Peptides against a protein of PDB entry 5ZKO. Designs and how they scored, part 5

Target 1, 44 residues: chain A of PDB entry 5ZKO
Amino acid sequence: SASNPRKFSEKIALQKQRQAEETAAFEEVMMDIGSTRLQAQKLR

## One batch from the design tools (peptide; made by RFdiffusion4, then SolubleMPNN)

Design b2_p28_8_s4
Fold by OpenDDE base, seed 1:
Structure b2_p28_8_s4 (fold): chain B 44 residues (1-44), chain C 44 residues (1-44), chain A 28 residues (1-28)
Amino acid sequence: as target 1 above (44 residues)
Amino acid sequence: as target 1 above (44 residues)
Amino acid sequence: KKKEEEEKKKKEEEQKKKLKELEELFKP
């Protein structure tokens, strides 16, 4: 089936959006871990 | 349930693996588009 | 001091809440 170039560009755009969302989720997790560790150190 | 720090490290590792797999999938799609464009140019 | 123990307990509860939020972010 002729994979229409328009469908490829749309798939690429969706893939880039997913990569950005995953990066943001990872950064959020790292920030939360960092903040939680800092708070745990203040409680000791 | 005590979310063991080991579970967070494991989840982060899985998240990094997913990001790498998505990057590889994107690169594969870009290569397929590149090869298809080259073939289309040879047919013209 | 009762106030210092209450503040420590409140911070521990806040940490427990953040750990649950992290667990939710990583739920498949």
Scores: peptide ipSAE 0.215, ipTM 0.614, DockQ to the pose 0.019
Fold by OpenDDE base, seed 4:
Structure b2_p28_8_s4 (fold): chain B 44 residues (1-44), chain C 44 residues (1-44), chain A 28 residues (1-28)
Amino acid sequence: as target 1 above (44 residues)
Amino acid sequence: as target 1 above (44 residues)
Amino acid sequence: KKKEEEEKKKKEEEQKKKLKELEELFKP
């Protein structure tokens, strides 16, 4: 199919969204681990 | 299954890998667009 | 003291819940 510039802009937007979602998921996991480690330190 | 700290470290490593793969996929899409734009400029 | 042991046990259970939540984030 003709790689229309509109379809490229859409693909870029979707890829940027996916990258942002993966970053947010990583940050959430790191926050949860940080919180869990802080709690573990309080139990020592 | 016992959520061993080793399994968390593995999960974090896998999440970092996914983030790197998403970055690589974004770079690939940007290269394809750049190449297509360069080709379109040569056709003008 | 029995109260201090119960508070430690409660915090350990809360930590175990957070670990389980982290495990769910990585379940397909």
Scores: peptide ipSAE 0.215, ipTM 0.614, DockQ to the pose 0.019
Fold by OpenDDE base, seed 3:
Structure b2_p28_8_s4 (fold): chain B 44 residues (1-44), chain C 44 residues (1-44), chain A 28 residues (1-28)
Amino acid sequence: as target 1 above (44 residues)
Amino acid sequence: as target 1 above (44 residues)
Amino acid sequence: KKKEEEEKKKKEEEQKKKLKELEELFKP
């Protein structure tokens, strides 16, 4: 089942997917921080 | 609260921690694969 | 003065929306 991969290749693929999702989440946070800072500067 | 960081610095720190945990989990899976392969080689 | 205050209020509301979007990203 997709929730419990038995093969090592499936475990590695799942782990790589999680790392990619965490990287995307980090990039989204950084983009939003950047935009928020830019907006705050425009209000000063 | 640790579960809902208000500051952007805290959000970034939490995201970096998650990425480090995902990296550690990947290294653990790779170690398990490596040890299994070594055991399989000893049985040949 | 009224237009400038309205524009400032709109930008502040936009910042508040962005902060909520960031909070949602960290919700399980």
Scores: peptide ipSAE 0.216, ipTM 0.622, DockQ to the pose 0.022
Fold by OpenDDE base, seed 2:
Structure b2_p28_8_s4 (fold): chain B 44 residues (1-44), chain C 44 residues (1-44), chain A 28 residues (1-28)
Amino acid sequence: as target 1 above (44 residues)
Amino acid sequence: as target 1 above (44 residues)
Amino acid sequence: KKKEEEEKKKKEEEQKKKLKELEELFKP
């Protein structure tokens, strides 16, 4: 259910949370790719 | 249908796109709040 | 040779695990 925050402050807080979550997900992906690449290099 | 990007590069690109979209949505919310505040100030 | 092959196989399995982890991050 799309929580429709009534207050602007709640909308801002929710949006900041989404941005932080997306950033964390991106960093995790990049770290995992980096780790996988490093491991692949060690196998060469 | 969740496009399952086959390549890591495609997954990274999709994640960057999501981050950009979330940033744009945040900026829109902030602009709307700013506009509303400016309108409220003009009514005083 | 057997120890080196086992270590390579272990590292390959670890890479495969990391690939699955990456796929899971993009699964809804």
Scores: peptide ipSAE 0.213, ipTM 0.620, DockQ to the pose 0.021

## One batch from the design tools (peptide; made by RFdiffusion4, then SolubleMPNN)

Design b2_p29_2_s4
Fold by OpenDDE base, seed 2:
Structure b2_p29_2_s4 (fold): chain B 44 residues (1-44), chain C 44 residues (1-44), chain A 29 residues (1-29)
Amino acid sequence: as target 1 above (44 residues)
Amino acid sequence: as target 1 above (44 residues)
Amino acid sequence: QERSEQRRKLIEMLKELRELLEEAAREAE
């Protein structure tokens, strides 16, 4: 319920945590893409 | 020189070897892209 | 919104990589 500030803050914290985890996973994928791109360029 | 069949055959063999190495490198990069794509799909 | 932009960017990069590899494959023919 929106009426409990502690539960609201917990929900916001969980949302921020999920966003951070997704960002970290995205950054990992971007690094892999960067490595793959470099490898592809070496084939040219 | 085009006049030496042994040297010509050697040149062709080296060319085929290089092509095979490039193909292997390409396949490795394709696997990396496949893995990266799978990781990207997990972010959806 | 941020997630959608990240996804779009990732898709674009994957497309670019595919094109680079296809070009390399053609040059190897």
Scores: peptide ipSAE 0.095, ipTM 0.466, DockQ to the pose 0.103; fails the geometry check
Fold by OpenDDE base, seed 4:
Structure b2_p29_2_s4 (fold): chain B 44 residues (1-44), chain C 44 residues (1-44), chain A 29 residues (1-29)
Amino acid sequence: as target 1 above (44 residues)
Amino acid sequence: as target 1 above (44 residues)
Amino acid sequence: QERSEQRRKLIEMLKELRELLEEAAREAE
């Protein structure tokens, strides 16, 4: 059941994992766009 | 003089070189943007 | 002319990417 503490803790752990994965992916994209933006500015 | 065919040909050669360099740089940026865009879309 | 078009396309794509990144940032909060 969703009210089971074990299931709740598992749900929280999965949520934290997903958030960490999204954060890492976001940071990677931000690095890429930063580089790309700099390159784009040099083309102007 | 700017009307000297030798200077004209040199100017054209330099222009073509710059255009090729700009095109190559643009293509590189477009590839980076394409990759970054795909990554960003996967985050949605 | 070609350089102007390329520049325009690049700016448009950068704007789209910014929007996607802003969305991703909100989801990561």
Scores: peptide ipSAE 0.133, ipTM 0.506, DockQ to the pose 0.106
Fold by OpenDDE base, seed 5:
Structure b2_p29_2_s4 (fold): chain B 44 residues (1-44), chain C 44 residues (1-44), chain A 29 residues (1-29)
Amino acid sequence: as target 1 above (44 residues)
Amino acid sequence: as target 1 above (44 residues)
Amino acid sequence: QERSEQRRKLIEMLKELRELLEEAAREAE
């Protein structure tokens, strides 16, 4: 069926939102690992 | 110099305390790693 | 001996986590 531009734009917006959420979650995990690494160094 | 048993006992107690603290810190790090791992899996 | 083993295990776990994160980053690109 013909692409409804409004629905397409909405899908793209939702996809961008998901990507941003995934990026934020990844960054949080990276920060946690950084903290964990520092803690591990203190145990040496 | 002759080992003062009191000082020796105190040193042993301090050593045991340090070991307990290190163990607790290690366990905390392991828990953080576990949580981080679960978060990383959710990103898949 | 116990400290050495704990340290080794911790390092191994950190390496595994790093690999998981690198994989996730690659899949996100």
Scores: peptide ipSAE 0.123, ipTM 0.493, DockQ to the pose 0.106
Fold by OpenDDE base, seed 1:
Structure b2_p29_2_s4 (fold): chain B 44 residues (1-44), chain C 44 residues (1-44), chain A 29 residues (1-29)
Amino acid sequence: as target 1 above (44 residues)
Amino acid sequence: as target 1 above (44 residues)
Amino acid sequence: QERSEQRRKLIEMLKELRELLEEAAREAE
């Protein structure tokens, strides 16, 4: 059955949202790693 | 010259303080790493 | 000695985290 364009559009929108959330979480983690690395270097 | 026990005691106290500060900083970093690791795992 | 070991452990953990993040980044592409 022809993928209802509406359902397809919703699926794409959901995928984009998930990707954005994952990207945001990744960036947050990267910031934490950066801070942690700096702190670790201070212990050297 | 006999290491003035007072100076020795101060040196030991300072060393213990530094050790405690380094330990506390290490523990803080380990907590940050633990949190970051958990966040990174959520991205998998 | 203890401080050196702690530092080594910390570096190892940071490397592991970096690898995890790099893997997650590849999966997100």
Scores: peptide ipSAE 0.131, ipTM 0.502, DockQ to the pose 0.095

## One batch from the design tools (peptide; made by RFdiffusion4, then SolubleMPNN; from b2_p30_8, 19 letters changed)

Design b2_p30_8_s4
Fold by OpenDDE base, seed 3:
Structure b2_p30_8_s4 (fold): chain B 44 residues (1-44), chain C 44 residues (1-44), chain A 30 residues (1-30)
Amino acid sequence: as target 1 above (44 residues)
Amino acid sequence: as target 1 above (44 residues)
Amino acid sequence: DAVEKALERLLRALELRRAIAALEAELAEL
């Protein structure tokens, strides 16, 4: 059966959204690590 | 060659399962970090 | 150690999403 390209496009869009959410979560963790490092440097 | 769409669908399903497992493992680690932070705050 | 493990898990999750996206792109081209 003809795989509906539109259906795949919708799935791709959903995965891109989820990827953006995980990227944002990664960036948040990186900011927290950066803040922790900065605090540790101020205590030295 | 006619790539079998079913084979790709199976691979996608497997990767989604792995992604869910990795997400659950990440959430567990984040809970452990949160618990550790809470314990450290209680000791202050 | 816990933060490093969290980062490793996030990186792996991102890699899996890229792999899924690549497979979906291949399906869209069929």
Scores: peptide ipSAE 0.146, ipTM 0.543, DockQ to the pose 0.163; fails the geometry check
Fold by OpenDDE base, seed 5:
Structure b2_p30_8_s4 (fold): chain B 44 residues (1-44), chain C 44 residues (1-44), chain A 30 residues (1-30)
Amino acid sequence: as target 1 above (44 residues)
Amino acid sequence: as target 1 above (44 residues)
Amino acid sequence: DAVEKALERLLRALELRRAIAALEAELAEL
C-alpha cells in the first residue's frame, strides 16, 4: 500500500487526538467521583 | 448532578469501546509499518 | 467499584502513551 511517513504521522496524530478525548473523559469521571464522595461525607 | 455508580459504569463502558477502536487502529498502523519495511528491504 | 474503574482508566491512558511512543519509534526506523 502507499503507506509513507506522512500517512503514518497522520495516523499518530489521530491516536493523540483519541488519547486527549479519553483523558478528558477520565478526568470528568474522577471529578464526579470526588463530588459524590464529598456529598456522601456531608450526609454522615 | 445525579451521577451514580451506574452512570460511571456507562461512561467507562463507552471508553472501553473507544479503547477497542484505538487498539484496532494501532494494530493496523503497525502492520502497515511492517509491510512498508519489508517492501523497502526488497528494493535494496 | 469506582476506584477499580478509575485505576483501569489510568492504566489505559498509560497504555495509549506507550502505544504512541512505539509507533513514533517504528516511524523513526523507516
Scores: peptide ipSAE 0.124, ipTM 0.550, DockQ to the pose 0.051; fails the geometry check
Fold by OpenDDE base, seed 2:
Structure b2_p30_8_s4 (fold): chain B 44 residues (1-44), chain C 44 residues (1-44), chain A 30 residues (1-30)
Amino acid sequence: as target 1 above (44 residues)
Amino acid sequence: as target 1 above (44 residues)
Amino acid sequence: DAVEKALERLLRALELRRAIAALEAELAEL
């Protein structure tokens, strides 16, 4: 089948969006861990 | 400069390899966490 | 567990990066 670069570009854009969403979720969890650790340190 | 598709492909291939290695390392960590949890559950 | 959730999210992000790289490699062959 004829390679459709436009379809690949659309798929790449969609995957980049998903990657950004998953990265943001990871960063949120990491911030929560950091905050929790800091709070635990203050209570010691 | 003329985009060299070969050089681009080589860079992408190298990046894929790195991502595969990183993925494998995290999968190993997840397996270790899972195993540890299972063991802790058996000891309770 | 927050650490486990973080690792799961990171793993997924890495998988998506690999998928992007695969598509980019296909484009590079055109």
Scores: peptide ipSAE 0.132, ipTM 0.525, DockQ to the pose 0.211; fails the geometry check
Fold by OpenDDE base, seed 4:
Structure b2_p30_8_s4 (fold): chain B 44 residues (1-44), chain C 44 residues (1-44), chain A 30 residues (1-30)
Amino acid sequence: as target 1 above (44 residues)
Amino acid sequence: as target 1 above (44 residues)
Amino acid sequence: DAVEKALERLLRALELRRAIAALEAELAEL
């Protein structure tokens, strides 16, 4: 079956979207951790 | 070097399997965090 | 720590997605 380059391009686009969503979720968690650390430092 | 489409397809399949395994492990850890947070809230 | 483990797993998942995307791009050029 001839590999359709267009199908791969569409899949890549979908994966890039999912990656962006997961990156945003990661950044949110990192911000929450950073805020928690800052609060803990203020209590010292 | 002649790119072998079969080799790429096999590598993609292996990476997708690994991604699924890592995603499942991530979800398990997230459930554990959620359970821990719920337990901590029940103690307030 | 559960949070640290979650972050490690998430980072690995992102790396795997990038690797898949690179392979798919190479395959699309054939």
Scores: peptide ipSAE 0.149, ipTM 0.547, DockQ to the pose 0.171

